# Ledger of designs, part 36: peptides against a protein of PDB entry 5HOI

Target 1, 351 residues: chain A of PDB entry 5HOI
Amino acid sequence: FRYMPFSPAGTPFGFTDRRYLTMNEVGYVSTVKNSEQYSITVSFFDVGRFREYHFEDLFGYDLCFLNEKGTLFGQSKTGQIQYRPHDSIHSNWTKIIPLQAGERITSVAATPVRVIVGTSLGYFRSFNQFGVPFAVEKTSPIVALTAQNYRVFSVHYSQFHGLSYSLSELGTSSKRYYKRECPLPMSLPNINSDMKKDANLDYYNFNPMGIKSLFFSSYGDPCIFGSDNTLLLLSKWRSPEESKWLPILDSNMEIWKMSGGKETTDIHVWPLALAYDTLNCILVKGKHIWPEFPLPLPSEMEIRMPVFVKSKLLEENKAILNKKNEIGADTEAEEGEEDKEIQIPVSMAAE

## One batch from the design tools (peptide; made by RFdiffusion4, then SolubleMPNN)

Design b1_p10_6_s1 (from b1_p10_6, 5 letters changed)
Fold by OpenDDE base, seed 2:
Structure b1_p10_6_s1 (fold): chain B 351 residues (1-351), chain A 10 residues (1-10)
Amino acid sequence: as target 1 above (351 residues)
Amino acid sequence: SKALAERINS
């Protein structure tokens, strides 16, 4: 196992000279490799609110976090971080994070009020938006971070205990834990089944945990989207005893429903954010499970608990067709049984 | 959403 730099919804280079460092509901950050340097572009979905900007990156930033006020960059090996406000009124700042031998920055997060750095040795470093340090804490190895306002959702990995998570609030004077290194019930990528396709191997080498993204919902609930394409939401996190992960969307099931029950292997959900009851995502068409260039326009997918099984829906649809044929309803459409649109219950049909 | 289904089927 190798700790890799993680950024929310970041993409690999693949066979190209360009990738997305991160993307979310605010926008997308791309990097293009130009010999020994990189050109970074920070793009936004709301072009009326934000202006796209670019700069030359001589450091090779491999970590990124985008928020409404700025972009945090990090270099996993050197420990360099840079915060770039979107507004030119505020100055950029750069800092070197001290790293031990073999330590890597594994994830970074930034809010308008906090900067967080997590490492492969489990150093959790917190700063304000100006790069003034608050604290250093030693945790289990950090593999992913996201943050909203003062709250931080961290994912940890241990070879012995697997995935865990923490939910904390970074006040001015103290860190509060709502959850501290609790088991995370997310499936890791299955190397043997999923890696039969070369495209999945490249992604796994880039992101060994298969965490496509993690974010806070618009309601401030921690969300994670794994390699199984299931969106998990941490419900009732304020009550430690009542807190649970809810599978609020099986995106593979939703794609299958939206295709009329056709098995599609070339459509993939790439998660951006959860806004109210909708997953903001990129629908990726093609061989790669990640978006390429140019970035498609975001799509909204309604969240739904996965309560249906494909086999039962197929059996029920066959039983309905057989009953219609017995009643002498001339269904003149001899469309082959396999190509017939599955009647999905209206309550579960995509609006 | 209808717009999502249209994008899948296009």
Scores: peptide ipSAE 0.012, ipTM 0.522, DockQ to the pose 0.747; fails the geometry check
Fold by OpenDDE base, seed 3:
Structure b1_p10_6_s1 (fold): chain B 351 residues (1-351), chain A 10 residues (1-10)
Amino acid sequence: as target 1 above (351 residues)
Amino acid sequence: SKALAERINS
């Protein structure tokens, strides 16, 4: 196993000189490789609120986190981090994170009030937005981080125990845990099934955990989107005994429904954020499961518990068609080949 | 909707 730098919704280079370092509801950060240098662009979806900016990266930043106030960059090998406010009022700052031999920064997160750095040795480093350190904690190896305000959602990996998660609050004087290294019921990528397509090999080499993204919902609930394309939400996290992961969206099922029940292998959901009851995402069309250049416009997908079994829906629709054909045998009505849209049961709108 | 969010958060 190799610890790779993780950023939320980051993409591999593939066969190109370009990739997304990160993307979310705020925008997207791209990097272009130019010989030994990189050219970084920070772009925004709300072009009225934010101005796109560009800079030359001499360090080869491979970690990124975007928020409404700034962008955090990191270099996994050197330990360099840079915070760039979007406004010109606040100064950029750079810091070197001390790394042990073979240690890597595996993930970074930033909020308007906190900067977090996680490492392959499980060093959890917290800073304020100005790069002033608060604490260093030793945890299990960190593979992913996200943060909202003072809250941090961390994903950990152990070769013996698989994936775990922590949910913590980074107050001024203390760290509070709501959850501490609890089992994360996310499926890891299945090398044998998922790797049959060359396009998936490049992604797996880039992201061995298959975590496409993790974020906090607009309500402040931890969310994770794995290789199975299921959005998991941590419910009741304020009550440690009642806390559970809810599969609030099977995106493969939703794409299948949107396609009129046709098997599509060329449409992929790329998660950005959960806003209220909608997954903000990129609908990726093509061979690669990740967005290429230019970035498609974001789409919204309503969250729905995966209650329906695809096989049952197909059987029910076949039974309806067979009944229509049995009734239609007595009437010579040339009902044309109307597109056999699978009647997807009206999901009870959760009133 | 709000009720799904309430069920998720209840």
Scores: peptide ipSAE 0.009, ipTM 0.490, DockQ to the pose 0.063
Fold by OpenDDE base, seed 4:
Structure b1_p10_6_s1 (fold): chain B 351 residues (1-351), chain A 10 residues (1-10)
Amino acid sequence: as target 1 above (351 residues)
Amino acid sequence: SKALAERINS
């Protein structure tokens, strides 16, 4: 296993010279290889609120976190981080994170009030928005971070314990834990099945945990979207005994429904954010499970608990078709069973 | 749906 730099919804280069460093509801950060340097572009979905900007990256930033106030960049190997405000009012700042031999920055997060750096040795470093350090804590190895305001959602990996998560609040004087290294019930990529497709190999080499993204919902609940394309939401996290992960969307099931019950292998959900009851995402069409260039427009997908079984829906539709045929419509029976569009019950859209 | 969001946040 290798600790790889993780950024929310970041994409690999694949066979190209360009990739997305990160994307979310605010926008997307791209990088292009230009010989020994990189050109970084910070783009926004709300072009009326924000102005796109670019700069030359001589450091090879491989970590990124975008928020409404600025972009945090990091270099996993050197420990360099840079914060770039979107406005010209605040200055950019750069800092070197001290790394031990073989230590990597694995994830970075930034809010308008906090900067967080996580490492492969489990060093959790917190700063204010100006790069002034608050604390250094040693945790289990950090593989992913996201943050909203003062709250941090961290994913940890241990070879012995698998995936765990923490939910913490970074006050002015102290870190409070709501959850501390609790088991994370997310499926890891199945190396043996998923690696047989060349397109998946590049992705799993880039992101061996298969975490496509993690974010806070608009209500401030931790969300994670794994390689199984299931959106998990941490419900009731304020009540330690009541807290549970809810599978609020099976995106493979939703794609299957949208395709009239045809198995589509060329449509993929790429998660951006959860706003209320809607997953903001990119619908990716093609061989790669990640968005390419140009970036498609974001789509909205309504969250629905995966309570329906495909086999039952197929049986119900077959029973409806058989009843229609018994009612004496001489519709020629010879169109193969495979091409019949599955009528999705309207009740599945209203709950 | 809104009902699901209310159940998740309750």
Scores: peptide ipSAE 0.009, ipTM 0.481, DockQ to the pose 0.065; fails the geometry check
Fold by OpenDDE base, seed 1:
Structure b1_p10_6_s1 (fold): chain B 351 residues (1-351), chain A 10 residues (1-10)
Amino acid sequence: as target 1 above (351 residues)
Amino acid sequence: SKALAERINS
């Protein structure tokens, strides 16, 4: 296992000179490699509210977090971080995070009020929006971070215990835990099955945990989207004993439904955010599971609990087809009907 | 929306 720099919905370079450092509901940050330098562009979906900007990156930033007020950049190896407000009224600031030998910044997050840095040794560093430090805490190794306002959702990895999560609030005087290093019931990438598809190997080398993104919902609930393409939401996190992960969307099932029950291998959901009852996402078409350039327009996907078993629906549809063929033995077999879209029962569209 | 919010909060 190697600790890799994680950013929400970040993409690998693949065979290209460009990648997305991060993307969410606010916009997308791209980097282009130009010899030994990088050119970074911060783009927005709401072009009326924000103006796109770019700058030369001499440090090779491999970590990014975008919010409505600014962009946080980080370099995983050197420990350099930079915060760039979108508004020119506020100054950019740069800081070096002290790293031990072999330590890496694994994730960064920024809100309008907090900056958070997590490392491969489990150093959790908190700052205000001006880069003034609050605290340093030692936790289990951090592999991913997201934050909303004062709340931080952190994902941790242990070789012995797998994935865990914490949910904390960074007040002015102290850190409060709602959850502290609790088991995260997310499926890890199955190296042996998924690596048989060479096209995914590059992604798993870039992101060995398979965490495509993590964010807070519009209601302030922690969300995570793993390699299984299931959106998990942490429900009832204010009640320690009642808190549970809900699989609120199986995106593979939704793609299968949208494709008329055809198995498609060339359509992928790339998560951006959860707004109310809709997953904001990029529908990726092609060989790669991540968006390439240019970025497609965001799509909305309604969240639905995965109540239906695909295999059972396929068996029911086969049984209906076989009954029609037994009744239709006297009418000329029009050869053209192999492309019959699986009629998803209207009852499954209404639930 | 409301029924899903009720299920998430239930």
Scores: peptide ipSAE 0.009, ipTM 0.482, DockQ to the pose 0.034

Design b1_p10_6_s2 (from b1_p10_6, 5 letters changed)
Fold by OpenDDE base, seed 4:
Structure b1_p10_6_s2 (fold): chain B 351 residues (1-351), chain A 10 residues (1-10)
Amino acid sequence: as target 1 above (351 residues)
Amino acid sequence: SSRLKELINS
C-alpha cells in the first residue's frame, strides 16, 4: 500500500496529459501537463456567479479542494500549499507545510473559514482562511479530508485497523470531536477481481482507497462514495450512540434498473455532491470509470435505499412472462428471456 | 434521469 494524494472526485491522467484535480457542485479544477510545467484551470458550473481563471503551476500541484470562495492547492511531496480566492479582493497565499522524511500531504480541504492539511503520518494541521495556523494534532494516517464551514470529515487508514473516520468541529479555541477514529464500513477495492482491466489498475494506482469522493450534504451530513459505487451518509452523528452509516444510493443498482435489468459495464456514476435528496454526479460512458474531457454536464440521481434485490425482480418478471405465455397472449418472438426489459415497478423507477 | 436513459441507449 502507498499513500497517494487524494482530492474529492479527482481523476488520474491515465494515458493523457490532462486530469481533473478535483470537482464538486461548485465546479471543476483541471491541470494540463505542459513540458515541465502544468497549466491549471478553475472552472465553475455557475458561470454567472464565478469567472473561470487559469494559472501556470511550476510546483506540480497534485492536491486540490474547491469551495465557493477559493481553491486550495497542495503538493504532496514538497508540502507546498497555495490558497487562491476566486475574487480579486483577497490575496493568494502560499505556505510550506513541514514534512518529515517520507511524509506526504495526503489530502487538503478548505472552507471559507478553515484550511486543513492531512498527512500520511497522521498530522492534522488546521489554519484559518488566511493560512494562520491554529493547531497540529497527531492522528492515525489521513487518507482523505473534506470540510464544510467549521466541520471536518476525515478518513484515516491503518494497516491493522483498515479505514476509520473522524468528524470534528474546528472552533476558534478548540477542536470538538463528534466522532473520533470510528470504524468506516466502506469496502476497499478488490485488487484480485477488479484489476483484470488496465483502467481499473490505473485508477487503483491513483486512488488505492477507491474513495471517488467525500463531501458534506447540503444538510451537513458526512457522505462518502467508494469503489462499490454506494453512497454512504452518516446519519444522527450529533448523537454518538445513534449514529449510523446509511447506504442511501446504490448507483450500480440504479443504472441496472434504468437499463431494464441489463448489465451495463460502460456506464459509471462519478459523484460530485449531495444536494437535498439528489446526488449531483457526472454520468460517464466509456472504459474509464472517471470523466474525461470535455466534462459532461452534471446529472441528478434521486437517493434511494437499496431495498430491492435484482434476483427477486428477475424472478417476478419471469413469473409474469410465464403467466402471459400460459394465457395465450401473442407470442411475440422468442428474443431470449435475458434480453427482455425487466418491468421495474414505477415506485422503483427513478423518476 | 433522462440523461442516464440516453447514455444506456447510445
Scores: peptide ipSAE 0.084, ipTM 0.848, DockQ to the pose 0.555; fails the geometry check
Fold by OpenDDE base, seed 2:
Structure b1_p10_6_s2 (fold): chain B 351 residues (1-351), chain A 10 residues (1-10)
Amino acid sequence: as target 1 above (351 residues)
Amino acid sequence: SSRLKELINS
């Protein structure tokens, strides 16, 4: 196993010289290889609120986190981080995170009030938005971070214990844990079944944990989207005994429903954010499970718990067809039983 | 999503 630099919804280079370092509801950060340097562009979905900007990256930033106030960059090997406000009023700042031999920055997160750095040795470093350090804590190895305001959602990995998560609040005086290294019930990528397609192997090499993204919902609930294309939401996290992960969307099931029950292998959901009851995402068509260039406009998918079984829906539709045939309703379409569009109940159709 | 229907039918 190798700790890879993780950024929310980051994409691999694949066979190209360009990739997305990160994307979310605010925008997307791209990097292009230009000989020994990189050109970074910070783009926004709300072009009226924000102005796109670019700069030359001589460090090869492989970590990124975008928020409404700025972009945090990191270099996993050197420990360099840079914060770039979107406005020209606030100055950029750069610092080096001290790394031990073989230590890597594995994830970075930034809010308007906090900067967080996580490492492969489990060093959790917190700063204010100006790069002033608050604390260093030793945790289990960090593989992913996201943050909203003062809250941090961290994912940890141990070879012995698998995936765990923490939910913490970085106050002015102290760190509070709501959850501390609790088991994370997320499926890891299955190397044997999924790796038959070269595109899946490329993504696995880029992101061995299969965490496509993690974010806080608009309500401040931790969300994670794994390789199984299921959106998990941590509900009731304020009550330690009542807290549970809810599978609030099976995106493969939603695509299947919207296709009229056709198996589609070329449509993929790339998660950006959860706003209210909708997953903001990029719909990707093609061989790669990640968006290419140019970035498609975001789409919304209504969240729905996967309560339905495909086989039962197929059986129910067969039973409805058989009843229509018994009633002598001239269903003129002799189209074969397998090719018939599944009547998904309107209550199950995502708008 | 209208866009998903467009992508499925394209």
Scores: peptide ipSAE 0.080, ipTM 0.847, DockQ to the pose 0.554
Fold by OpenDDE base, seed 1:
Structure b1_p10_6_s2 (fold): chain B 351 residues (1-351), chain A 10 residues (1-10)
Amino acid sequence: as target 1 above (351 residues)
Amino acid sequence: SSRLKELINS
């Protein structure tokens, strides 16, 4: 296992000179390799509210977090971080995070009020939006971070215990935990089954945890989207005893339903954000599970608890077809078996 | 979504 730099919805280079460092509901950050340098572009979905900007990156930033006020960059090996406000009124700042031998920055997050740095040795570093440090805490190794306002959702990895999560609030004087290194019931990528495809191996090498993204919902609930393409929501996190992960969307099941029950292997959901009851996502068609260039427009997918069993729906539809064939013996319409869309019950059909 | 139907049928 290797600790890799994680950014929300970041993509690998693959065979290209370009990748997305991060993307969310605000926009997307791309980097292009040019010899020994990189050119970074910060793009926005709301072009009326924000202006796209670019800069030359001499450091090779491999970590990024985008919010409504600015972009945080990080270099996992050198420990350099840079915050760039979108508004030119506010100054950029750069800082070097002290790293031990072999330590890496694994994730960074930024809100309008906080900057957070997590490392492979479990150093959790908090700053204000101006890069003034608040605290350094030692935790289990951090593999992913996201933040909203004063709240931080952190994912941790232990070789012995697997994935855990913390939910904390970074006040002015103290850090409060709502959850501290609790088990995270997310499935890890299955190396043996999925790595038969070179593209899956490339993605696994880029992101060995299979965390496509993590974010806070519009209601402030922690969300995570894993390699199983299931959106998990942490419900009731204010009540420690009542807190639970809800599988609020199986995106593979939704794609399957919308295909009329056809197995599609070339359509992928790339998560951006959860706004109310809709997953904002990029729908990707192709060999790679991640978006390429140019970035497709975002799509909305309604959240739905996966209460239906695919096998039962297939059996019910076969039983309906068999009954129709028993009644319809007189009409020789050899409508080829291959193209019969599975009638998904209207209650199960995505509108 | 209309776009997912377009992607499935393309």
Scores: peptide ipSAE 0.080, ipTM 0.846, DockQ to the pose 0.581
Fold by OpenDDE base, seed 5:
Structure b1_p10_6_s2 (fold): chain B 351 residues (1-351), chain A 10 residues (1-10)
Amino acid sequence: as target 1 above (351 residues)
Amino acid sequence: SSRLKELINS
């Protein structure tokens, strides 16, 4: 297994010279290869609130985290990190994270008050927004990080134990755990089923955990969106005994429902954020499961618990159609069988 | 979403 640099909703280069380093509800960060250097652009969805900016990257940043106050960059191999405030009031800062032989920065996160660095050896490094260190903790190997305010959601991987997660709060004097290396019930990418398409192999090589993104909801709940296109939300995390992962959206099921029960293989949900009861996402049409350039406008998808089974809905709709055909014997409408939209119950249709 | 309906019908 190889630890790869992870950034929320980051895309591979594929066969192109450009990719997204990260994207979320604030905006998107792109990088373009230009010979031995890179050009990075930080773009925003709210163009009235933020000004797009770019810079030349001589280091080849492969880690990124965007927030409302700045962008954190990292280089997984060298240990270099850079924080760039969006405003001109605060200065950029750069730091080298000490790495052991073979250690990689696997993920970085930044809030307006904290910077977090996680490594393939499980070093968890915390800083303030000015790059002043608080602590270094040894954990299980970190594969993904996100943060909101003082809270950090970390995903860990062990070859023996699989995926685990921690939820912590980085106070001024101490780190508090709400959850510490608890099992994460997320499905890993299935190499045998998913790799039948070359485009999925490229994505797996870029992101072997299949974590498309992770974020905190607008309510401050940890969310993760895996390769199965299911949004998991950590409910009741303040109560250790009551805390559970909820599958709050199966995006493949929602696309299937919205298509009238047609199996679509070329529409993909790319997660950005969870705002209230809506998944903010990019809808991708095409061969690749990730957005290409130019970036489509974000879309909203209502969260829906996956309480329905496709097979049962298909059987029920066939039974309804058969009953209609038994009552309506006389009209030979040769409407071809292939285009019959599945009548999804109105209560299940997103408005 | 309107965009999803557009993408399904395209």
Scores: peptide ipSAE 0.079, ipTM 0.846, DockQ to the pose 0.551

